# Peptides against a protein of PDB entry 5JXT: the designs that were tried, part 37

Target 1, 319 residues: chain A of PDB entry 5JXT
Amino acid sequence: SLLPKKEINVYIGMSEMQVKWYQKILEKDIDAVNGAGGKRESKTRLLNIVMQLRKCCNHPYLFEGAEPGPPYTTDEHLIYNAGKMVVLDKLLKRIQKQGSRVLIFSQMSRLLDILEDYCVFRGYKYCRIDGSTAHEDRIAAIDEYNKPGSDKFIFLLTTRAGGLGINLTTADIVILYDSDWNPQADLQAMDRAHRIGQTKQVVVYRFVTDNAIEEKVLERAAQKLRLDQLVIQQGRAQVAAKAAANKDELLSMIQHGAEKVFQTKGAFGTMAEKGSQLDDDDIDAILQAGETRTKELNARYEKLGIDDLQKFTSESAYE

## One batch from the design tools (peptide; made by RFdiffusion4, then SolubleMPNN)

Design b1_p11_7_s2 (from b1_p11_7, 7 letters changed)
Fold by OpenDDE base, seed 3:
Structure b1_p11_7_s2 (fold): chain B 319 residues (1-319), chain A 11 residues (1-11)
Amino acid sequence: as target 1 above (319 residues)
Amino acid sequence: EEEELLRKLLS
């Protein structure tokens, strides 16, 4: 029988470079961040800020002129300048030693470009599929990854491209490098490994930048998932969760952790303490803390009814 | 400048 998948949110501090870029994004649009734009503030402007903050959480090199150079060479800077890369680098070494194979999903094809550079730099053999990949090339990549004795360790996918009904049960680890606004997209991605034909325990690691907008993206996704489940159970098809955040919700998401980001000199959390020098014990501590926070997050939404889940809880915008 | 930005965020 297929074992239930284990899902763990991995909460990761920003690097010093990410903090600086996160501050710069907030400062550039400070009037919008403060809600000073009033009724004239466009939803589009707030969505743009959200998108820039999510890019920062993924990797600062997603911004023009952020990559150090010339020379523009891949080096350890590609890793230590992004908290998610520091954790990924350690986690992949562990996964490989265990004889596991891994799917890495992102919303951003440009992040997959960075992950390709990383794979080349570390000597990891990989396959890639995104939205631009031709149908024939997708088939070839899937077949190359799934073949018996494949030397391909990593499959890089955009979440939506990976959702297209493909079978990747030859992988047992799934890393969601970022989250979709729609939790069903992430579930569909996980179901590429977690399906009939899987023989191993599937483990899903969801990377979440701590004290940043990604926590609110995750909370909103968890809220929506619970609402979708309750709607199905109650047969109330009409309660389609408004898929798009309103202006106040977006503003609250942008403001979350912003004060602490401005007060921070250097990196956050474990990134401040250890930086790129994370050891196996540090990874175990991050995973254990993540498992606890994952249980707490799930327990929060399991107690809520449909009416509560329709309200965006803007609790700690400034905490 | 940082303190002024913080005040604006908290206002």
Scores: peptide ipSAE 0.023, ipTM 0.676, DockQ to the pose 0.026
Fold by OpenDDE base, seed 1:
Structure b1_p11_7_s2 (fold): chain B 319 residues (1-319), chain A 11 residues (1-11)
Amino acid sequence: as target 1 above (319 residues)
Amino acid sequence: EEEELLRKLLS
């Protein structure tokens, strides 16, 4: 029988470079946050700020002029300048030692470009597919990854490209490097490994930047997932009003953790204490803390009724 | 400057 998947939110502090860029994003658009524009223009500006803050949480090199150079060469700076990369780098070593294979999902194809550079730099053999990958090349990449005795350790996927019914049961670890606004997209992604033909315990690691906008993205996705479940159970299909985030909800999401970000001169959390020098005990502590917070988050939403969950509905921003 | 910017963001 297929074992139930384990899902753990991995809460990760920002690097010093991420804190500086997060501050810069907030500072640049302060006037837009203060609502000097009309309601609709203000909402569009707030959505753009949300997108930039999510990019910052993923990797600062997603911004023009952020990469150190000249010379523009891949080095350890690719890792230590992003909290998620520091944790990923340690976690992948552990996953490989366990004889596991891993799917890494992101919403951002440009983040997959950074992850390719990382894979080359560390000598990890990988496959890649995204939304621009031709159908034939996608089949070839899947077949190369799934073949008996494949030496491909990592599969890099956009969440959307991964959603299209593919079988990747030759992997047992799933990393969601970021989260979709639609929790069903992430479920569809992890179900590429968690399906008929899987012989191992599937473990899903969901990376979440701590004290940042990604916590609010996660909360909103969890609320939507619970609402969808309750609507299905109660037969109340009409209640799933896709209410796009209002201006005040977007503003609240942007403001979340902003005070602590401005007060911080360096990195956050474990990134401030050890930076790139995280050991196996630090990773275990991060995973244990993440498991606890994941249980607490789930328990919070399991107790909520439809009326409480309706106060916070998101439309997926079309990327 | 950062505290003033913060107050403007949180207001």
Scores: peptide ipSAE 0.023, ipTM 0.700, DockQ to the pose 0.028
Fold by OpenDDE base, seed 2:
Structure b1_p11_7_s2 (fold): chain B 319 residues (1-319), chain A 11 residues (1-11)
Amino acid sequence: as target 1 above (319 residues)
Amino acid sequence: EEEELLRKLLS
């Protein structure tokens, strides 16, 4: 029988470089961030800010001129300049030692480019599929990864590139490096490993930058998922889940944690304390804290009715 | 500059 998947949100502090870039993004559009643009502020401008902040949460090298150089060489800086990479680097070592194999999903093909550089730098054998990958090359990559005795440890995928029917049950670990706005896309990604033919406990690690926009992306996705479930259960198909964030929702998401980011000198949380020097105990603490916060998040949404889930309460932006 | 930015965020 297929074991239920274990899902853990992994809350990760920003590196010093991420904090600096996050500050710069907010500063560049400060009037929009403060809502000073009012009704005139375009939804497009807010969406652009959201996208830049999400890039920052993923990796600062997604910005032009962010990578240190010359020389432009892949080194430890690729890891320590992004909180998610620091945690990923430690987690992958653990996963490999356990004899597990891992799917890594992102929304951003350019992040997969960074992850390829990382895989090469660490000597991890990998496969890749994104939106640009030809159909034949996708089949070849899947077959290579799923081959009995495959030495491919990592599969790098864009969350939506996976197409209908891909079976990756030869992996037992799923890392969502970032989250989709549509929780169904992330579920479909998890279901690559969590299918008939899986013989191991599937564990899903969802990376979430702490005190940043990604917490609100996660919350919105969780709200939508619960709403979709309740609508199906109650037969209220006419309750269109608001597919797109409104301006006020986007503004609230942008403002979340912004004050603490401006006040922060250096890195956040465990990244400030340990930086790239995280040990196995630090990873265990991060995973345990993440498991607790995941349970709390789920418990918060399980208690809400349809009417409550339709109300995006802006009040949580100032806590 | 950071304090002014903070004031603007909190305004």
Scores: peptide ipSAE 0.024, ipTM 0.692, DockQ to the pose 0.026
Fold by OpenDDE base, seed 5:
Structure b1_p11_7_s2 (fold): chain B 319 residues (1-319), chain A 11 residues (1-11)
Amino acid sequence: as target 1 above (319 residues)
Amino acid sequence: EEEELLRKLLS
């Protein structure tokens, strides 16, 4: 029988460079962030801010002129300048040592470019599929990854490209480097490894930048997923969960953690304490804390009814 | 400058 998948949210502090870039993004559009600009900031402007903040949470080198150079060479700076890369680098060593194989999903093809550079730098053998990958090349990459005795350790995928019905049961670890606005896209990605033919316990690590917009993206995704489940269970087809955040929801998401980001001179959390020098005990502590917070998050939304889940209020998750 | 930015964010 297929074992249930284990899902763990991994809450990760920003690097010093991420904090500086996160501040710059908020400062550049401060009038839109504050709602104080007498011109009703367009929903499009807020969506652009959200996208820039999500890029920052993923990697600061997604911004032009952020990468140090010349020379433009991949080095340890690629890792220590992004909290997610610091955790990923330690976690991949553990995953490899245990004889597991890993799928890494992102929404951003440009992040996969950074992850390719990382794989080359660390000597990890990988496959890649994104939205631009030709159909024949997708088949070839899947076959190369899935072949008996494949030396490919990592599969890099965009979440949507990986969602296209493929079987990747030769991997037992899934890393969601970021989250889709549609929780069903992430589930479909996980279910590439968690399918008939899987022989191992599938573990899903969802990376979430702590004290940043990604916590609100996660909360919204969890809320929507619970709502979708209740709608299916109750046969109430008409509760089309409004797929798109409203303006006030987007503003609240942008403002989340912004105060603490402005007050912070350096990195956040474990990134401030140890930076790239995380040991195995630090990783275990991060994973244990993540497992606890994941259970708490799920327990909050499991108690809510359909009417409460339709309201995007942080307060309704505590009532 | 940070306090002014914070004041703007919290306003």
Scores: peptide ipSAE 0.023, ipTM 0.674, DockQ to the pose 0.027

Design b1_p11_7_s3 (from b1_p11_7, 6 letters changed)
Fold by OpenDDE base, seed 1:
Structure b1_p11_7_s3 (fold): chain B 319 residues (1-319), chain A 11 residues (1-11)
Amino acid sequence: as target 1 above (319 residues)
Amino acid sequence: DEEEELEKLLS
């Protein structure tokens, strides 16, 4: 029988470079961040800030002029300048050592470009699929990854491209490098490994930048998922109206952790203490803390009724 | 990607 999947949120501190860029993003639009525009603030402007902050949480090299150079060369700086990469680099070594294979999902094709450079730099064999990949090339990549005795360790996918009903049960580890605004998209991504034909315990690691906007994205996604479940259970299909995030919700998300970010000199959390010198004990501590916080988050939303869950509107991110 | 399309719309 298929074992239930294990899901662990992995809460990761920002690198020093991420803190600096996160501060710059907030400072550039400080009047909007402070709510000085009031009800007149453009929703589009707030959404742009949200997107830039999410890019920063993923990798600072997603911004023009952020990559060190010239010369522009891949080196250890690709890893230590992003908290998620520092954790990923250590976690992938452990995953490989245990004889597992891994799917890595992101919302951002440009992040997959960075992950390709990383795979080449570390000597990891990989496949890639994104939204631009031709149908024939998708089939070829899936077949190459799934073939008996495949040397491909990693599959890089955009969450949407991975959602297309494909079977990747030859992987047993799923890393969600970021989260979709729609929790169903992430579930569909996990279900590429967690389906008929899987022989191992599937483990899902969801990366979440601590003390940043991604905590609020995660909370909103968890709330939506619980609401969807309750609507299905109660037969109230009409209540699942995709209410877009209002301006006040977006502003609250942007403001989350901003004060601490402005006060911080250097990196956050384990990234400040260890940075690139993260060891196996530090990874175990991060995973254990993540498991605890995941249980607490789930327990918070399991107790809420439909009326409490409806107070927060979820945007349908446009396809 | 949805975020790339959204970036393109917001750029």
Scores: peptide ipSAE 0.017, ipTM 0.645, DockQ to the pose 0.218
Fold by OpenDDE base, seed 4:
Structure b1_p11_7_s3 (fold): chain B 319 residues (1-319), chain A 11 residues (1-11)
Amino acid sequence: as target 1 above (319 residues)
Amino acid sequence: DEEEELEKLLS
């Protein structure tokens, strides 16, 4: 029988560079961040801030001129300048040592470019699929990854490209490097490994930048998923409105952790204490804390009825 | 693209 997947949110502090860039993003549009635009603030402006903050949470090198150079060479800086990369780098060593294979999903193809550079730098053999990958090349990559005795350890995928019904049951670990606004897209990504033909316990690690916008993206996704489940259970299909975030929700998400980010002169959390020098005990502590916070998050939404879950989404229904 | 403009302004 297929074992239930284990899902763990991995809460990761920003690197010093990420904090600096996060501050710059907020400062650049401080009037919007402070809600000074009021009702006249464009939703587009807030969405742009959200996108930049999400890029920052993924990797600061997603911004033009952020990569240190010249010389422009891949080095340890690619890792230590992004909290998610620091955790990923340690986690992948553990995953490889245990004889597992891993799918890494992101919303951002440009992040997959960084992950390719990382894979080359670490000597990890990988496959890649994104939205631009030709159909034939997708088949070839899947077949190469799934072949008996494949030397491909990592599969890099955009979440949407991975959602296309492919079978990747030859992997047992799924890393969601970021989250989709639609929790069903992430579930579909997980289901590439967690399906008939899987023989191992599937473990899903969802990376979440702590004290940043991604925590709110996760909360919103968890709320929506619970709402969708309750709607299905109650047969009330009408409530599953893909309500786009309203301006006030976007503003609240942008403001989340902003004050602490402005007050911070270095990295956050474990990244401030150890930076790239995380040991196995630090990873275990991060995973354990993540498992606890994951249970707490789920328990928070499990107690909410449809009406309570809708209140957070229905403020978006009056536009 | 407003995103590209913002990237250039942050560089």
Scores: peptide ipSAE 0.022, ipTM 0.714, DockQ to the pose 0.118; fails the geometry check
Fold by OpenDDE base, seed 3:
Structure b1_p11_7_s3 (fold): chain B 319 residues (1-319), chain A 11 residues (1-11)
Amino acid sequence: as target 1 above (319 residues)
Amino acid sequence: DEEEELEKLLS
C-alpha cells in the first residue's frame, strides 16, 4: 500500500542581503504598508508589494542589479545570500547520501534559473520543466528522469507545470521552495511523487521564510485547505472560498514581521548565528522545530468551523 | 545603486 506522505514546514531565516532588500521594499511604499492610503489604496499596489516581498523571500537575485558583478560568476554568494539556498544546499547533500531523488517546485521560473546555476555549480544532474517548456521537451525530460538507472538527481519544476498529471514516482523527496496561494496546486505537485507506483516513504519539505510574508501565505493556504475539506464533507458546495485576498488581508500580510525586519541588523535566526556554516545538527534542529510548528499549525485549523475559517483575521491564528 | 534598481522594479 502507498505510505502516507510526511509533510514538514521548514522555517528559514532571511540572510543579511534578504533583510536589507525586504526593508527597502517596505520603505519604498511605506504609506501603503502603514495603511495610510485608506479606502483609495489600490489592491494592485498591495499585490505588487506582496509579489516583491515573496521574490525577496525566494532569492534577492530575482531583482535587477542585485547579483554581484562584474565578473558575473556563480560562486558561494549564490547560496549564502538566500536563507532557503543555505538550507537547500545542506538538505540536498543529505538527500543524495540517502540514495533519494528529489523534485523541487517553485512558483517562479526565474527562481528555477537560479537553481539551474546552483545545480551546475554543485555538479548536480537535473531535469527542468516550466510553463514555457514545449510538450515534446516535457515528455523527453520526464522520460530521462524516470528511466532505470537515471543519473538525474533533481527535477526542477514550476508548481503549475508539474501539476499536469505527470508521474514522477522515481523521486521520493519533494521540496516546495515556495507555496502557491491555492494549496490544491501544491497538493497536485506532491501527488507527482506520492502516487501509485511509489515504493518509498514520500517526504515533503515546504520552505517558509520565518518572520516574513510567507508565514501568512502558508496560514492562508492552510485555512483555505481546511475550509475546502469541510465544505466537501458537509455537502455545502456554495461556500466558494474567496480565491483572492481582500485589501485588509493583503495589508495584514505585508505588515507581518515588518517591525522586527526594520529593527534587525544583519540576518535572522540560524542565518545570523551560523550563516552558510550550518552543519548536520543545525539542519536536524531546523527540521525538528519545523515538524513541531507544522503540527501546531494543523491543530489550530482542525478545531475551527466553517464560519471561523471564512473570517481571515491575523488574530484568530494566535488564539 | 541597489535602491535605484529596486525603484525601477517597483515603478
Scores: peptide ipSAE 0.022, ipTM 0.686, DockQ to the pose 0.072
Fold by OpenDDE base, seed 5:
Structure b1_p11_7_s3 (fold): chain B 319 residues (1-319), chain A 11 residues (1-11)
Amino acid sequence: as target 1 above (319 residues)
Amino acid sequence: DEEEELEKLLS
């Protein structure tokens, strides 16, 4: 029988570089961040801020000129300048040592470019699929990854491209490097490994930048997922999936953790304490704290009925 | 300047 998947939110502090860039993003649009734009502030402007903050949470090199150079060479700076990369780098070593294989999902194809550079730098053999990958190349990549005795350790996927019904049960670890606005897209990504034909315990690590916009993206996704489950269970098809976050919700998401970010000199949390020098005990502590916070998050939404969830659910983007 | 590049990306 297929074992239940284990899902753990991994809460990760920003690097010093991420804090600086996060501050700069907020400062550039400080009037919008403070809600001073009122009714004149466009939803598009707030969505752009959200997108830039999410880029910063993923990797500062998603911004032009953020990468140190010349010379433009991949080195340890690719890792230590992003909290998620520091944790990923330690976690992948552990995963590989355990004889596991890993799917890494992101919303951002440009982050997959950074992850390719990282894979080359660390000597990890990988496959890649994104939205631009031709159909034949997708089949070839899947077959190369799934073949018996494949030396491909990592599969890099955009969440939407990975959602297309493919079977990747030759992997037992799933890393969601970021979250989709639609929690069903993340579930579909997990279900590429957690499917008939899987022989191992599937573990899903969801990376979440702590004290940043990504916590609110996660909360919104968890709330939507619970609502979707209750709607399906109760046969209430007509809960029109309110499609998009309103202005006030986007503003609240942007403001989340902003004060602490402005007050912070250097990195956050474990990134401030240890930086790139995380040991195995630090990783175990991060995973244990993440497991606790994951249980608390789920327990918060499990107690809510449809009406309570709808009051707090801003319009979740159902495509 | 890192600020000018951030300006170009946010524009």
Scores: peptide ipSAE 0.017, ipTM 0.647, DockQ to the pose 0.081

Design b1_p11_7_s4 (from b1_p11_7, 5 letters changed)
Fold by OpenDDE base, seed 2:
Structure b1_p11_7_s4 (fold): chain B 319 residues (1-319), chain A 11 residues (1-11)
Amino acid sequence: as target 1 above (319 residues)
Amino acid sequence: SDEEYLRELES
């Protein structure tokens, strides 16, 4: 029988470089961030800010001229300049040691480029599929990954590239490097490993930048998922229509953690304390804290009815 | 949709 998947949100502090870039993004559009644009602030402008903040949470090298150089060579800086990479680097070592294989999903093809550079730098054998990958090349990559005795450890995928019908049950670990706005896309990604033919316990690690916009992306996705479930259960098909974030929701998401980011000198959380020098105990602590916060997040939305879930209650705007 | 627009920006 297929074991239930374990899902753990992994809350990760920003590196010093991420904090600096996050500050710069907010400062560039400070009037919009402060809500000074009023009714005339375009939704497109807010969406762009959200996108830049999400890029920053993923990796600062997603910005032109952010990579340190000369020399422009892949080195440890690729890892220590992004909190997610620091945690990923430690997790992948553990995953490999336990004889597991891993799917890494992102929304951003350009992040997969960084992850390819990382894989080469660490000597990890990998496959890649994104939205631009030809059908024949997708099949070849899947077959190469799934073949008996495959030496491919990592599969890099954009969350949507997976398409209907891909079986990747030869992996037992799923890393969601970022979250989709649609929680169903992430579920579909997890279901690449969590299908008939899986023989291991599937574990899903969802990376979430702590004290940043990604917490609100996650909360919104969790809210939407619960709402969709309740709508199906109650036969209220009419409610599903409010999928798009409004301006006030986007503004609240942008503002989340912004003050603390402006006040921060250096890195956040465990990244401030340990930087790239995370040990196995630090990783265990991050995973344990993540498991606790995951349970709390789920428990928050499980208690809400349809009417409550339709309201974007940013309780955190008053703390 | 806004989600589609965000996805286009991520591509």
Scores: peptide ipSAE 0.017, ipTM 0.654, DockQ to the pose 0.767
Fold by OpenDDE base, seed 4:
Formats: structure tokens, sequence, C-alpha cells
Structure b1_p11_7_s4 (fold): chain B 319 residues (1-319), chain A 11 residues (1-11)
């Protein structure tokens, strides 16, 4: 029988470089961040800020001119300049050592480019599929990955491209490097490994930048998922979960952790303490803390009714 | 444009 998947949110501090870029993004639009635009503030402007903050949470090299150089060479800087890469690098070593195979999902094809460079740098064999990948090439990549005795350890996928009903049950680990606004897209990604034909315990690691916009993206996704479940359960098909964030929700998401980011001169959390020198105990601590916070997050939304779940207020999660 | 704004953020 298929074992239930284990889902763990992995809360990761920003690197020093990410903090600097996160500050720059906020400073550039400080009036919007402070809500000074009021009702006249463009929703598009706020969405752009959200997008840049999400890029920063993924990797600072998603910005032009952010990569150190010359010389433009891939080295350890690719890893230590992004908190998620530091954790990924350690986690992949563990995953490989245990004889697992891994799917890595992102919303951003440009992040997959960075992950390809990383895979080459570390000597990891990989496959890739994104939105631009031709149908024939997708089939070839899937077949190469799923081949008995495949040397392909990693499959890099955009979440939406991976959602297309493909079978990747030859992987047992799923890393969501970032989250979709729609929790169903992430579930569909997980279901590439967690389906009939899987013989192992599927473990899903969801990377979440701590003290940043991604916590609010996650909270919103969890809220929506619970709302969708309750709507199905109660037969209240008319309760359309507001799919699109309003301006106030976007502003609240942008403001989350912003003050602390502005006050920070270095990295956050474990990135400040250990930087790229995370050991196995540090990873275990991060995973354990993540498992605890995941349970707490789920427990917050499990107690809420439909009416409470329709209110995107930070306060409604604490009542 | 949104693209100009994005380019400005990436500069």
Amino acid sequence: as target 1 above (319 residues)
Amino acid sequence: SDEEYLRELES
C-alpha cells in the first residue's frame, strides 16, 4: 500500500546577500511598502514587489548583476549566497547517501538554471523539465530519469510543468524549493512521486524563507487548502476561495518581516550562526524545528471554520 | 511598464 507522504516545512534564514537585496527591494518602493500609496497604489506594483521579494528568497543571482565577477565562475558562492542553497546542498548529500532520488520543484525556470549550474558544480546527474521543454524532450527526460539503474539523481522541474500528470515514482524525496500561490499546484507536484508504483516513504521538504514574504505565501496557501477541504466537505461550492490577493493582503505580505530585515546587518538564524558550514546536527535541528512549525501551522487552520478562513488577517490565526 | 519597473529593480 502507498504510505502517507510526510510533509515538512523547512524554515531557512536568508544569507547576508539575500538580506541586502531584500532591503534594496523594500527601499526602492518604500512608499508602497509603508502603505503611503493608499487606495491609489497599483495592485500591479505590489505584485511586482512580491515577485522580487520571492526572487530574493530563492536566490539573489536571479537579479541582473548580482552574481560576483569577474571572473564569472561557478563556485561555493552560488551556495553560500542563498540560504535555500546551503540547506539544499547539505540535504542532497544526505538524500544521496540514503539511496534516495529527488524531485526539485520551483516556480522559476531561472532558478532551475541556477540549480543546473549547481548540479554541474557538485557533479550531480540530473534531468530538467520546465514550461518551455518540448513534449518529446519531456518524455525523453522522464524516461531517462525513470530508467532502471538511471544515474540521474535529481529531477529539476517547474511546479506547473511537473503537474502535468507525469509519473516519477522512482523518486521518493520531493523538494519544493518555493511554493505556488495555489496549494493544489504543489500537491500535484508531490503526486508525481506520491502515487501508485511508489515503494518508499515519500518525504516532501517545502523550503520557506523565514522572516520573509514566503511565510505569508505559505500561510495563505495553507488557509486556501483548508478552505477548499471544508468547502468540499460541507458541499458549499459557492464559497469561492478568493484566489487573488487584494491590495491590503499583498501589502501585509510585503510588510511581513520587513522591519526586522531593515534592522539586520548580516544573515538570519542558522545562516548567521553557521553560514555555509551547516553540519548534520544543524540540518537535523532545522528539520525538527520545521516539523514542529508545520504541525503548529496545520493545527491553526484545522480549528478554523469557513468564515474565519475567508479572512486573511494575521490576527485570525491567533484566536 | 511592469517590465521597466522590473528592470529597474534588477539594476
Scores: peptide ipSAE 0.016, ipTM 0.598, DockQ to the pose 0.122; fails the geometry check
Fold by OpenDDE base, seed 3:
Structure b1_p11_7_s4 (fold): chain B 319 residues (1-319), chain A 11 residues (1-11)
Amino acid sequence: as target 1 above (319 residues)
Amino acid sequence: SDEEYLRELES
């Protein structure tokens, strides 16, 4: 029988570079961030800020001119300048040592480019599929990865491209490098490994930048998932959760953690203390803390009814 | 555009 998947949110502090870029993004449109635009503020403007903040949470090199150079060579800077890369680098060593194979999903094809550079730099053999990958090349990549005795350790996928009905049960670890606004897209991605034919315990690590917009993206996704479950259970198909955040929701998401980001000199959390020098105990502590916060997040939404879940609860923005 | 937004962050 297929074992239930274990899902763990991995809360990761920003690097010093990410903090600096996150501050710059907020400062550039500070009037919109402060809600000073009022009724005239466009939803498009807020969505743009959200997108830039999410890019920053993924990797600062998603911005033009952010990569240090010349020389423009991949080095340890690719890792230490992004909190998610620091944690990823340590996790992949463990995953490989235990004889597991890993799917890494992102919403951003440009992040997969950075992950390719990382794989080459570390000597990890990989496959890649995104939205631009031709059908024939997709088949070839899947077949190469799933081949008995395949030397391909990592499969890099965009979440949506990976959701397209493929079987990757030869992997037992799933890393969601970022989250989709639609939790069903992430579930569909996980189901590439967590499917009939899987023989191992599937573990899903969801990376979440701590004290940043990604916490609110995750909360919104969890809220939506619970709402979808309740709607199915109650047979009330008409209660389609408005998939798109309103202006006030977007503003609240942008403002989350912004004050602390402005006050921060250097990196956040474990990134401030250890930087790229995380050891095995530091990773275990991050995973344990993540497992606790994951349980708390789930428990919060399990108690809510449909009417409560239809309201964006901003209450957690001030704690 | 995203590109215009990025250019202004680099300045």
Scores: peptide ipSAE 0.015, ipTM 0.599, DockQ to the pose 0.088
Fold by OpenDDE base, seed 5:
Structure b1_p11_7_s4 (fold): chain B 319 residues (1-319), chain A 11 residues (1-11)
Amino acid sequence: as target 1 above (319 residues)
Amino acid sequence: SDEEYLRELES
């Protein structure tokens, strides 16, 4: 029988570099962030800020000129300048020692480029699929990864490209490096490993930048997922889960943690205390704290009815 | 565009 998947949100502090870039993004559009732009601030401007903040949460090298150089060489700086990479680097070592294989999903193909550089730097053998990957190359990558005795440890996937009906049950660990606005896309990604033919306990690690916009992206996704589940269970097909954030919701998401970010001169949380020198006990503490916060998050939304969930979800109908 | 926004952040 297929074991139920275990999902853990992994809450990760920003590096010092991420804090500096997060501040720069907010400062550039400070009038928008403060809600001072009034009726003239387009939803598009707020969406752009959200996208830049999400890029920052993923890796500061997603911004041009952020990478230190010359020389432009992959080194430990690729890891320590992003909180998610610090945790990923430690977690992958543990996963490999356990004899597990891992799918890493992101929304951003440019983040997969950084993850490729990381894989090469660490000597991890990998496969890659994104939205630009030709159909034949996708088949070849999947077959190479799934091959009996494959030496490919990591599969790098964009969430949407990985969502296309692929079987990857030869992996037992799933890392969602970031979250989709549609929680169903993330579920579809998880279900590439969590399918008939899986023989191991599937564990899903969802990376979430703590005290940043990604907490609100996660909350929104959890709320929407609960709403979708209740709608399906109640047979109320017409309760179109309103997908698009409104202007006020986007503003609230942008403002979340902004004050603390402006007050911070260094890294956040465990990144401030340990930086890249996280040990196995620090990782265990992060995972345990994440498991607790995950249970608390789920318990908040499990108690809400459809009407309560709809009040917090902006209006866009799933057609 | 995202690219325009990035160019403006880098300037």
Scores: peptide ipSAE 0.017, ipTM 0.615, DockQ to the pose 0.111

